# Ledger of designs, part 3: peptides against a protein of PDB entry 9GMZ

Target 1, 343 residues: chain A of PDB entry 9GMZ
Amino acid sequence: TGFPLELLTRPATERLAYFENYTVAHPRLKEVYEILMRTIAEPAGASFIFVYGASGVGKTTLRLRVEQKLTELALPKLESDRARVPVVGIEAIAPESRYFNWKEYYTRALITLEEPLIDHKFDYGVRGISRDNFGKINVESKVVAPALRRALENALIHRHPDVFFVDEAQHFGKVASGYKLQDQLDCLKSLANMTGILHCLLGTYELLTFRNLSGQLSRRSVDIHFRRYCADSPEDVQAFKSVLLTFQQHLPLAETPNLVDHWEYFYERTLGCIGTLKDWLKRVLSDALDREATTITLKDLQKRALSVAQCQKMFKEIQEGERQLSETEADVQNLRSALGLGA

## One batch from the design tools (peptide; aimed at target 1 A25)

Design b1_p8_5_s3 (made by RFdiffusion4, then SolubleMPNN; from b1_p8_5, 6 letters changed)
Fold by OpenDDE base, seed 4:
Structure b1_p8_5_s3 (fold): chain B 343 residues (1-343), chain A 8 residues (1-8)
Amino acid sequence: as target 1 above (343 residues)
Amino acid sequence: MPLPSSLA
């Protein structure tokens, strides 16, 4: 089934919003979604989930779909437990300063956890944290990071989310020396342990550095690799073509564009990353709607494509991450062989 | 309206 044909009579903003909100249930997204949902339901004593994969693979889409589903599943219980928040998700920001701003992190986490629509007021037990007349959290400048941490710990315990998501979690590592990265991981570990709340860190392959730095986190973590589609796999190529066909049918244009015949060009400029593909098509759709165009052309696609230099940089980062995983798999096989466990 | 999702 394609887009609702009534959208062709709607404003460009509604047509664009339809495509922005549309999600293709492609095989890799479905697989990772099912693993993540199962792991959240049955964490088996895990305190962390690591979801790693290429930039633009679709990790934010995965997070948002899991957040939606956890919210839907919690609705019947939320009627009786007005204090509960089913899920909380934040994006880690790369700090502008040489130091990770824990004060800002805890403030953002508190704001996200304590949305104005939560009817049940909670006392954080910390002076200088208040709600305004609109229910928005205000944190006074005098409140220090340790106090904000305690407020977040109390809020997480009281609201009891099934999971705490941190998207773009590689940003914890980008500013830290290896020592500061360990301190950050120990801080996150302590937060998870003190609250009993499962933490899910989503990010690039730079998250593998986090896995390797803490042998104690590795014992209490579940790892989920969100793979891109590979052009050397016939199955992955077919899945990628199927995604193009689905997007082609869901572009709210009068004439269905032929995307599938250009699959190699789409692969070249997305590296098999469906998020990168969606963002590209979104930009092209916006341009088409602004021009009142009936369809999109190869020239329209070329105008909004990532440059070859951008793709080469992204591909180097992907290859390095995939290499590190392959080395880890080889190390596991070597360890199994050394333990007398057959391959 | 529920968001158009093929995951739904």
Scores: peptide ipSAE 0.006, ipTM 0.411, DockQ to the pose 0.190
OpenDDE base, seeds 1, 2, 3, 5: peptide ipSAE 0.006, 0.006, 0.000, 0.000; ipTM 0.421, 0.404, 0.362, 0.349

Design b1_p8_5_s4 (made by RFdiffusion4, then SolubleMPNN; from b1_p8_5, 6 letters changed)
Fold by OpenDDE base, seed 3:
Structure b1_p8_5_s4 (fold): chain B 343 residues (1-343), chain A 8 residues (1-8)
Amino acid sequence: as target 1 above (343 residues)
Amino acid sequence: APLPSSLR
């Protein structure tokens, strides 16, 4: 079962949108999705979920699928509770300065949470926060970060989402010192504690630095490792080839390209990261549609591939993250063995 | 996983 064949007669924009919205349900995504959904349903006193993995592994896709599912599950309750928002998701922005911009973070979170389509409007009790004629939140430049925080806390309490997602959460760590990273974590912990809202931070292996800084996080956090596919695992190679086959079938082109025969090249230039693979194929599909091409070739793929130098850099970052996790797993095993609990 | 020989 491939793409709907009627797409071949549709505009390039619709064909590209089909592929953009298409998600391959690959084993690692399914596993992490099931763990994340279960953890959101039964947080067991956790205030945080950390989802970490390689850049381009598919964390944003995971988030969007969970957001969709939580929204679908909440629909029957939203008819009776018009104040409720089932889920909220934002992306953290890399600060232009040495300091994380909390004012911007709170503003973006508030704007995202308080969408115009929500029927139930409430007063924030903060001068300079208003709604325009379209119901969109407007935050005046004079509103200070502590006031925006209070407004967001009130909004989170009243809207009561099942989870608050922060994607690209490693950007909290771009602050110039480990001490400032602790301060950022303490601010997030305080927000989660004050609102009673579960926070899910998604990011790269740079999030592991957050885990190591706070022995208190271990009691109130759930960790989820979103692993890439590894070429040294036959099962992972087979899963990666299966993803290529699925994408091959879902590229809305007149002639199905043979991606699977080039699996090693795809692996070389994606490092087993399915998000990186999807983004690559999207660029190539866009180029093919612009040319009204019937298929994509290896030359088309090569034109949009990451460079070897980019892949080498990304691979070093992945290896360092995987090493840190492996050491932590070994330490846990050693502790369990020393306690007589077995491996 | 080791890099393919093309990346070594």
Scores: peptide ipSAE 0.013, ipTM 0.607, DockQ to the pose 0.028
OpenDDE base, seeds 1, 2, 4, 5: peptide ipSAE 0.010, 0.007, 0.005, 0.005; ipTM 0.496, 0.473, 0.410, 0.413

Design b1_p8_6 (made by RFdiffusion4)
Pose (drawn by RFdiffusion4):
Structure b1_p8_6 (pose): chain A 343 residues (1-343), chain P 8 residues (1-8)
Amino acid sequence: as target 1 above (343 residues)
Amino acid sequence: TLYPPFDP
């Protein structure tokens, strides 16, 4: 397989768009996608899905793919329920203040729930907020956060989304003190429990500070780790080389450049993160198409790679995250012994 | 080995 040969006659813009729209279902992403879809289809009391992963591993692409896939299920379902949004997805806003702005979060979440059939919803539940009949949801600055949250809860319980996505969930950790971390997630827990809607939280390894704050949160959450490819296990190396081969065969050029020969350097500057690899390859392809180059040279790759210091910071954070998320037989034995079960 | 698009 490979890129369509017709693209060679087309201008560089078509090649670049093709490579941008190209995706690879590498094994780690496939496994994480399958787990996430299975868990969303049947939460069974869980109120959170944590998706831990390094920067550029593909959390956002996973969210977008799962949103598209779930939207497909909604079309047959719509014949039964005319007013139902299948998936709602938003991004956590990094606050300018010391603490996360819950009022702005509620405002954006309610705004994202706009639908053309707004007449079905009627009143949101609290005065002071309504659509301006121009397709935009208007909220008043005098409306307090408890009332806005109550309106969001009513809207969510009416629409009943399958899953609620909060991309970049590490921004929830912006707090004014050292004790507010548990409350920051308890608020979202209460919202999810009352609305009966699973809240899937995606973020980098900084989200691990939100892992196990309390036993209640521990039970109300499901951990999904989007592991990067590690050079330690040969199977992961084989998979990383294989992804490079797929990219080598699928980037539009006159002749396919050799990328497997330089797999070590790619891993050095990407740490196995597939998104970081594709961003680099797209940048190099764009640079090459400017000069109409027939192949990719190592010099081109080196020109638009990542700095050593950046990759050192990436690896440090990844090591800390993998160390925190590691699970061994020793931990299982320790838990068995402490539980008094034995063996 | 080549991998397919991520379009399940």

Design b1_p8_6_s1 (made by RFdiffusion4, then SolubleMPNN; from b1_p8_6, 4 letters changed)
Fold by OpenDDE base, seed 5:
Structure b1_p8_6_s1 (fold): chain B 343 residues (1-343), chain A 8 residues (1-8)
Amino acid sequence: as target 1 above (343 residues)
Amino acid sequence: MLLPQFEP
């Protein structure tokens, strides 16, 4: 089935919003979603989940879909426990300075956890944290990072989310000269341990540095690799073509564009990352709707494509991450073989 | 092959 044909008579904003909200159930997204949902339901003493993969693979889409599902599953419990929040999700900001801004992180986490729709007043025990007349959390500039941390710990305990999501979590790795990345990890571990809340960190392959630095995290973390589609795998190529076929049927245009015939060009400029593909198609669709075009051409695609230089840089970062994982998998296999455990 | 929509 394609898009609803009634969209062709609707405003450009509604046509674009349809495609923006459309998510393809591609094999890797489904696999990672099932693993993540199972791990959240049964963490088995884990305090962390690491979801790592290429930029633009679809990690934010995964997070948003899990947040939706956890909210739906929690609805019957929220009627009896009005203090509970089912899930909290934030994006870690790239610091403007040479170090991660914990004050900003705690402030954003606290504001997100205390949405205006939560009627239950909670006393954070911190002077300078209040609700405005709209129920929004206000944090005075005088409130220091250790006080914001205590407020967030208390709020997480009281609201008891099933998981706390941090997107773009590689930004925790931005430490000033003289600080250790280990101190950032110990801070996160302490927050998870003090609250009893499962933390899910989503990010690039730079998150592998977090995994390698802490042998204690390995016992209390679950690792989820969100892989891209690889052109050397016939199965992955077929999955990628199936995504293109699905997107071409869900572009709300009068004439269905033939995206599948250009699959190699789409692969070249997305590196098998479905998020990158969707964002490219959104830009091209927006341009087509602004021109009242009946279809999308190869020239329209070329105008909004990532440059070859951008793709080369992204590919180098992917290859380094995939190499580190393949070495780890080989080390595990070598260890199993040395222990007399079969392959 | 056409893929289904991802249901939340």
Scores: peptide ipSAE 0.455, ipTM 0.944, DockQ to the pose 0.873
OpenDDE base, seeds 1, 2, 3, 4: peptide ipSAE 0.438, 0.439, 0.453, 0.436; ipTM 0.941, 0.941, 0.944, 0.941

Design b1_p8_6_s2 (made by RFdiffusion4, then SolubleMPNN; from b1_p8_6, 4 letters changed)
Fold by OpenDDE base, seed 3:
Structure b1_p8_6_s2 (fold): chain B 343 residues (1-343), chain A 8 residues (1-8)
Amino acid sequence: as target 1 above (343 residues)
Amino acid sequence: MLLPEFRP
């Protein structure tokens, strides 16, 4: 099945929105989703989940789909428990300074958790936190980070989400020293411990540096590797081609473009990352809709492709992350062999 | 082959 044909008569904005909201159930997304959902349901004393993988692999899409599912599953309980929020998700911002802005983080987390439409309002016990007439949280500039932390801790305890998502979590690591990175992890660990709320950090392979620095977090964390598709795997190539085939059927254009015949070019410019692929196709679709084009050509694709230099940079970052994981897997295997547990 | 839509 393709896109609804009625979209061809709809405004460009609706046609674009259809494709933006469309998510392909590709094998890696399904696998990681199932692992993540199971881990959230049964954390087994874990305080953290780390979801790591290449930039543009689809981690944000994964998060949003899990948030949707957790919300759906919670709906029957939310009717009786007007204080509960089933899930909270934020994106970590890259600090402009060499220091992570905890005040901003706590403020954004609190604003996200305290949705305007939530029926149950409570006092945070912090002067300078208020709600406007629309129920939106306002935090005065005078409120200090420790007070915002306490407000967030109280809100998390009271709202009791099943998980707290932090997307782009590698931005916690953008500090000038490994020591400061440990301090950031200790702050997050403390927040999870004080609230009893499971934290899920989604990010690039830079998250592996966090895992390696905190042997204490590793004992209370679950790791989920969101892999890209690899061209050296026939199964992965077939999955990638299947994604292209599916996207070409869901581009709301009068003539179905042949994306599959160009699979190598798509792979070259996405490195097997489906998020990167989708974002590329969104840009190309937007351009096609603006021109009232009937289809997408290879020339249209080329205009919006990542440069070879960008792909080479991204590929180096991926190779380093995959190398670190492979070394860890080898170390585990060596340990198992040394323990007599077999290969 | 065609993949289904991801429905949570």
Scores: peptide ipSAE 0.559, ipTM 0.958, DockQ to the pose 0.867
OpenDDE base, seeds 1, 2, 4, 5: peptide ipSAE 0.542, 0.540, 0.530, 0.553; ipTM 0.956, 0.956, 0.954, 0.957

Design b1_p8_6_s3 (made by RFdiffusion4, then SolubleMPNN; from b1_p8_6, 4 letters changed)
Fold by OpenDDE base, seed 3:
Structure b1_p8_6_s3 (fold): chain B 343 residues (1-343), chain A 8 residues (1-8)
Amino acid sequence: as target 1 above (343 residues)
Amino acid sequence: MLLPEFKP
């Protein structure tokens, strides 16, 4: 079934919102979702989950759908335990300075953790952390990073989320030295250990560097590879075409555009990343709705496509990440062979 | 093939 036909008589804002909220159950998203949900339910002593994959593969969509599901599953418990937050998710921001701003990170985490529960005040045991008249967390400039950490630890223990998501977690790696990266991982590990809260780091293939830096994190981490669709795989090409076919049926336009016939062009400009595809189609749909167009054309697609230079840059970053992963798999096989475990 | 909507 396509989009509800009544949307054609609705405002452009409602038509766009329909497509924005529509998520295709594509094979890779379903697979990663099932693994992630299972791992959150039964972490088996893991303190971390690493979800890595190409930029625009759909990690943010995955996170939002998991957050929605965890919230739904928690509703019966939240009636009895109003202090509980079922899930917390933050986005790591690239530091403007050479140093990761832990003070800002802890502040953002506290704000995000407390925002859903405005009516349920908590004493952080730290002077200069309060709620304003609107129930928002206010952190005074005098509050130092160690005090903010303790406040976050106390808040996480009190609110006991099933998982703490950190999106764009590769931004932790943008510190000027490998040593600082290890120190950051040790800080995150300490936070997870002190709170007992499972952390899920979502990011690019740069997260693989994090996995290798701490032999103790590797023992307490679950890895989830969110793969793009590859053009060299007939199954992946068929899945990608199926996504295009589904999106074309769910674009709320009077005439169904033929996206599938342009699958190679869509693949060229998305690298098999469904998030990038959805964002592209969203921009094109917005432009079409603004023009009161009955359909979208190849020219409309071309106007909002990523440039070839952008795609080439993104592809190099993907290839490097996929190479590192393949080398790691080969290293595991070599280690098994060297241990006499056989192939 | 048409894919279903992803409903969590």
Scores: peptide ipSAE 0.563, ipTM 0.958, DockQ to the pose 0.865
OpenDDE base, seeds 1, 2, 4, 5: peptide ipSAE 0.548, 0.544, 0.540, 0.555; ipTM 0.956, 0.956, 0.955, 0.957

Design b1_p8_6_s4 (made by RFdiffusion4, then SolubleMPNN; from b1_p8_6, 3 letters changed)
Fold by OpenDDE base, seed 5:
Order: C-alpha cells, then structure tokens, then sequence
Structure b1_p8_6_s4 (fold): chain B 343 residues (1-343), chain A 8 residues (1-8)
C-alpha cells in the first residue's frame, strides 16, 4: 500500500509532514530496536547502553520510536504513579568552547524531565530552580553545576525513567584532553550509579573512543552497533532496494517516481545510510511540492544530493569506525585461539 | 519487496 491518495488534494505542509512522519521498518532498524528494547527491559546489571553507527544511519529515529513505545507501555502504570516519567531523551550539544557545558546539560535534562504538563511537582531543594506561570522550569544564572547535578539526581530518582537517552553523545568526547575525557566518563558513570537509572548513549563511531577509555564501563555496558547497508552484501543491497521501493510508494506525488532504477546513485550519495536517504528525499519532496510538480526527476535528485566530497569525507569516517570494530572482533578471536578455546 | 511501516 502507498500513501493515502487524499493527500494529493491537501496542502504541501500536510503532504511533507506525512513523509516526515513515515518510517520504514528496514531490517537493521528492526534488529537494533529489538535488541535495545530487550536490553532496557532486562539490563542485567548494565548501567550503560552504547548505540553507535554512521552519521545518518537512523539513530535519532530509533531513539524516538523507542521513546514512543516505552511511553505507550508505561501508560497503565502512570495512572497509579503520577510522579513517574517512563523515558527521558535529550540531545547533547557540541560545546562552543573547548569544554563540555555540564551546566547546560543538567539544565536541559531537568527541563526535559520536568515537562510543564507533569502534574506531580516536587521541590528540587535548590534555590534558583523554579517553575514559571506556564509550568516551565526556570534555572537562574546563579545556580552552579554541582547544584544542578544534585537536582537532576533527585529528579531522576523521583521520576524513575526506564532509560535516559542522550543523542549525539560523541559531543562528550570531542574537545577534552584524555584526562578530561576520563573525568567526563566518571561523571556520567557516577550519575547512572547514584540514580540507578540506565543511560543509553547514541552517537557516531567516535563513541568507541569514549567507551575504550573506560575499561570499567565495558563491564557494565551493552554495545549495539547500528550498521549501514553494505554494497558488497547481496542481502544488504536487496534491503536497500526494498527501502527505495517503499519510499517511492510513500512520496505523496501524483506520479510515482522510479527510485529503484537509480539505486546505485542513491547508494553512492547515502553510503547505505537510511536517515541520509530519507533526509535527501524530504528535501527533494519539499522542492517538488513548492513547484506543484507531479513527480520527481533525476535532475531534482541531483540538485539536493550530497556532493562527492561530502560523501568521501563521510565514507572515510565510516571506514575508520568499521575498521576499529573489525579489529576488536579479530582480537577476540585471537584471544580465544590463544586460550585454546576453539574458533 | 515492499517493507511495512515501522510502528512501535
């Protein structure tokens, strides 16, 4: 089944919103979703989940779908426990300075956890944290990072989410010397341990560097690799073509474009990353709707494609991440062989 | 092959 045909008579904004909200159940998304949901339900003493993969693979889409599901599953319990928040999700911001802004992080986490609509209010025990007339959390400039941390710890304990998501979590590591990166890891570890709340960090392959710096996190973390589709795998090529076929049926245009015949060009400019593909198609759809076009052409695709130089840069970053993982897998096999454990 | 919508 394709898009609802009634959309062809609707405003461009509604047609675009349909495609924006449409998510394809592609094999890698389904696999990672099932692993993540199982790990959240049964963390087995883990304090962290690391979800890593290429930029544009679909990590934010995964997070949002898990947040939705955890919220739906918690609804019956929220009637009896009005203090509970089922899930909290934030995006880490790249610091403007050489240092990660913990004050901003704690403030954003508190604002997200303490949404205006939550009925059950509690005292943070911190002067300068209040709610405005609209129920929005206000943090005065005088409130220091250690006080905000204590407020967040108390809020996480009181609200008891099943998981705390941090998207773009590679931003914790980008600007610190190795020593300062360890301090940041210890800070996150302490927050998870003191609250008893499972933390899920989603990010690029730069998270591997963050994970490897803490041999202690490895024992209390679950790793989830969100892989791209690879052109050297016939199964991955078929999955990628199936995604293109599905998207072409869900573009709200009068004439269904043939995306599948151009699969190699789509692969070249997305590197097998479905988020990158969806964002490209959203831009092309927006342009087509603005022109009241009946379909999209190869020329329309070319106008909104990533440049070859952008793709080459992204591909180098992917290859380095995939190499590090392959070396780790080889090291495990070498260790097993050296221990006399059969392959 | 056509893939279903991902509805959690």
Amino acid sequence: as target 1 above (343 residues)
Amino acid sequence: MLLPQFDP
Scores: peptide ipSAE 0.469, ipTM 0.948, DockQ to the pose 0.879
OpenDDE base, seeds 1, 2, 3, 4: peptide ipSAE 0.455, 0.443, 0.468, 0.437; ipTM 0.945, 0.943, 0.948, 0.940

Design b1_p8_7 (made by RFdiffusion4)
Pose (drawn by RFdiffusion4):
Structure b1_p8_7 (pose): chain A 343 residues (1-343), chain P 8 residues (1-8)
Amino acid sequence: as target 1 above (343 residues)
Amino acid sequence: SPVTTEPV
């Protein structure tokens, strides 16, 4: 397989758009996707899905692909329920203040729930907020956060989304003190429990500070680790080389450059993160299409790669996250012994 | 439109 040969006659813009729209279902992403879809289809009391992963591993692409896939299920379902949004997805806003702005979060979440059939919803539940009949949801600055949250809860319980996505969930950790971390997630737990809607949280390894704050949160959450490819296990190396080969075969050029020969350097500057690899390859392809180059040279790759210090910071954070998420037989034995079960 | 494939 490979890129369509017809693209050679087309201008560089078509080649660049093709490579941007191209995706690879590498094994780690496939497994994480399958686990996430299975868990969304049947939460069974869980109120959170944590998706841990390094920067550039593909969390956002996963969210988008699962949103698109779930939207497909909604079309047959719509014949039964006219007013139902299948998936709602938003991004956590990094606050300018010391603490996360819950009022702005509620405002944006309610705004994202705009539908053309707003007449079906009627009143949101609290005065002071309504659509301006121009397709935009208007909220009043005098409306307090408890009332806005109550309106969001009513809207969510009416619409009943399959899953609620909060991309970049590490921004929830912006707090004014050292003790508010548990409360920051308890608020979202209460919201999810009352609305009966699973809240899937995606973020980098900084999200691990939100892992096990309390036993209640521990039971109300499901951990999904989007592991990067590691050079230690030969199977992961084989998979990383294989992804490079797929990219080598699928980037539009006169002749396919050799990328497997330079797999070590790619891993050095990407740490196995597939998104980081594709961003680099797209940048190099854009640089090459400017000069109409027929192949990719190592010099081109080196020109637009990542700095050593940046990769050192990436690896340090990844090592800390993998160390925190590691699970061994020793931990299972320790838990068995402490539980008094034995063996 | 997105195009998705598997590794070789």

Design b1_p8_7_s1 (made by RFdiffusion4, then SolubleMPNN; from b1_p8_7, 3 letters changed)
Fold by OpenDDE base, seed 5:
Structure b1_p8_7_s1 (fold): chain B 343 residues (1-343), chain A 8 residues (1-8)
Amino acid sequence: as target 1 above (343 residues)
Amino acid sequence: MVVTTEPL
C-alpha cells in the first residue's frame, strides 16, 4: 500500500512529516531489531551491547523502534510502578573541545530520565539540581560532573530502565591529550555496574576501538554488526531495490517517481546505507514540495546527492571497519583451528 | 519478486 492519497491535498509540511515518520522494515533492520530485542530481554549477565555499522546505515531508526516497542511492552507494569521508566535513549554530542564533555552528558541523561510525564519527584540529594514550575530538571552551572554522575546513578537505579541507549557513542572516544580511552571505558563500565542497568552503545565502526581495548568487555558485551547492503550480493541488491520501490510508493507526490530504474545511481551515492538514502529522498522531496512539483526528476536527485568525494571518504571509512571485522572473524577461525575445534 | 517491506 502506498501513502494515503488524502496527503496530496494537505500542506507541504504535513506531506514532508509523513515521509519523515515513515520507516521501511528492510531485512537488515529487522534482523538487527530481533537480535537487539532478544538480547535486551535475555542479557545473560551482559552489561553492554555494542551496535556498530556505517554512518547512515539506520542505527538511530533502530534505537527509536526499540524504544517504542519496549515502552509498549512495559505499559501494563507502568500502571503499578509509576516510578519506572521502561527505556531511556540519548545522543552523545560531539564535543566542541578536544575532549568528551561528561558534565553535558550527565545533564542530558538526567533531563531525559525526568521528562515531566513522571509524577514521582525524586530528590537526587545533589544541591543545585531542582525542578522548575513545569517539572523540568534545572541543573545549576556550579554542579560538578562527579555530583551529576551520582545523581544519574541514583536516577537510573530508581527508574530501573530495561536498557540505556547512547547513540553516536563514538564521541566517547574523543579524549584530551594525556588521557586514555581506557579511562572513558572504565567510567562507562563503572556506571553500568553501579546501576545494574544494561547499556546499549550505538555508533560507527570507531566503536570497534572500544571493543578491542578491553578483554573484560568481551565477556560482558554483546556485539551487533548493522551491515549495509553490498552490491556483490544478489540478495542484498534485491533487498535494496525493494527498499527503493517502497520509498517510491511512500513519496506523497501526484506522480509516482521511478526510483527502481535508477538503483545503481542510488547505490553509488548511498553505499547501500538506507538512512543515507532516506535523508537524500527527504531533501529532494522538500525541494519538490517547495516548488509544488508533481514528481521527482533525475535533476532533482542530482542537486541533493552526496558528492563523489564525500562518497569516496565514507567508503574508505566503511572498508576499514569491514576489514577490522573480517580480521577478527579470521582470528576466531585461526583460534578454533589452533584449539582443534573444526572450522 | 520485489518483496514490499512492511512499515516498522
Scores: peptide ipSAE 0.012, ipTM 0.536, DockQ to the pose 0.191
OpenDDE base, seeds 1, 2, 3, 4: peptide ipSAE 0.006, 0.007, 0.008, 0.009; ipTM 0.470, 0.488, 0.438, 0.529

Design b1_p8_7_s2 (made by RFdiffusion4, then SolubleMPNN; from b1_p8_7, 4 letters changed)
Fold by OpenDDE base, seed 2:
Structure b1_p8_7_s2 (fold): chain B 343 residues (1-343), chain A 8 residues (1-8)
Amino acid sequence: as target 1 above (343 residues)
Amino acid sequence: MPITVEPL
C-alpha cells in the first residue's frame, strides 16, 4: 500500500510531514528493534545497552520507535502511577570545549525528564531548581554539577523510566585522554547503579572504545550492532532495493518515481545507510513540493546528494568500525581456541 | 519474496 492519495490535495507541509513520520520497517531495523525491546524488558542484570553503527544507519529512528512503543505499553500503568515516566531520551551534544559539560548534561536530562505535562511534583533536594508557571524546570546558574547529579538521581528514582536513552553518545568519548573517557564511563556507571535505571547509549562505532576500556562495563552491558546493508551481499542488495521500492510508494507525489532502477546511485551516496537515504529523499521531496512538481527526477536527486568527498569520509569511518568489530570477533575466536573450546 | 517492509 502506498501513501494516502488524499495527501495529493493537502498542503506541502502535511505531505512532507507524512514522509518524515513514515518509517520503513527494514530487516536490520526490525532485528535491532526486537533485540532492544527484549533487552529493555529483561535486562538480566545489565546496566547498559550499547547500540552502535554507522552514522545515518537509523539509530535515532530506532530510539524514537522504542520510545513510542514503551510509552504506549506504559499508558495503562500511568493511570495508576502518575509519578512514572516510561522512557527518557536525550541527545548528547558535542562539547564546545575539550571537556564534556556534565552540568549541561544533567540540566538537559532533568528538563527532559520533568516535562510540563507531569502533574506530580517532588522536591529534588537541591536549592536553585524550580518550576516556572508553565511547569518547566528552571535550573539556576549557581547550581553545581554534583548537586544536579543528585537531583537527576532523585528524579530518575522517583520517575522510574524503563530506560534512559543517550543518543550521539560517542560525544562522551571526545576527551583528549583515555583516562578521562574512563572517568566519563564511571560517572555514567555510577548514575545507572545509584538509580537502578537501565541506560542505552546509541552512537557511532566510536562507542566500541567504551567497550574496550571497561571490562567491568562489558559484564553489565548488552551490545547491539546496527549494521548497514552491504553491496557484496545479494540479500542486503535485495533488502536495500525493497526499501527503495517502499520509499517510492510513500513519496506523496502525483507520479511515483522509479528509485529502484537507480539503486546503485542510491547505494553509492548512502553506503547502505537507510537513515541517510531517508534524509536525502526528504530533502528532495521538500524541493519537489516547493516547485509543485509531479515527480522526482535524477537531477533533483543529484542536487541534494552527499558529495563524493563526504561519502568517502563516511566510508572510511565505517570501514574502521567494521574492522574493529572483525578484530574483536577474531580475538574471541583466538581466545576460544586458546581455551580449547574450538573456533 | 518481496520483503514486506511494513511500517513499524
Scores: peptide ipSAE 0.023, ipTM 0.527, DockQ to the pose 0.175
OpenDDE base, seeds 1, 3, 4, 5: peptide ipSAE 0.017, 0.021, 0.020, 0.021; ipTM 0.540, 0.604, 0.580, 0.617

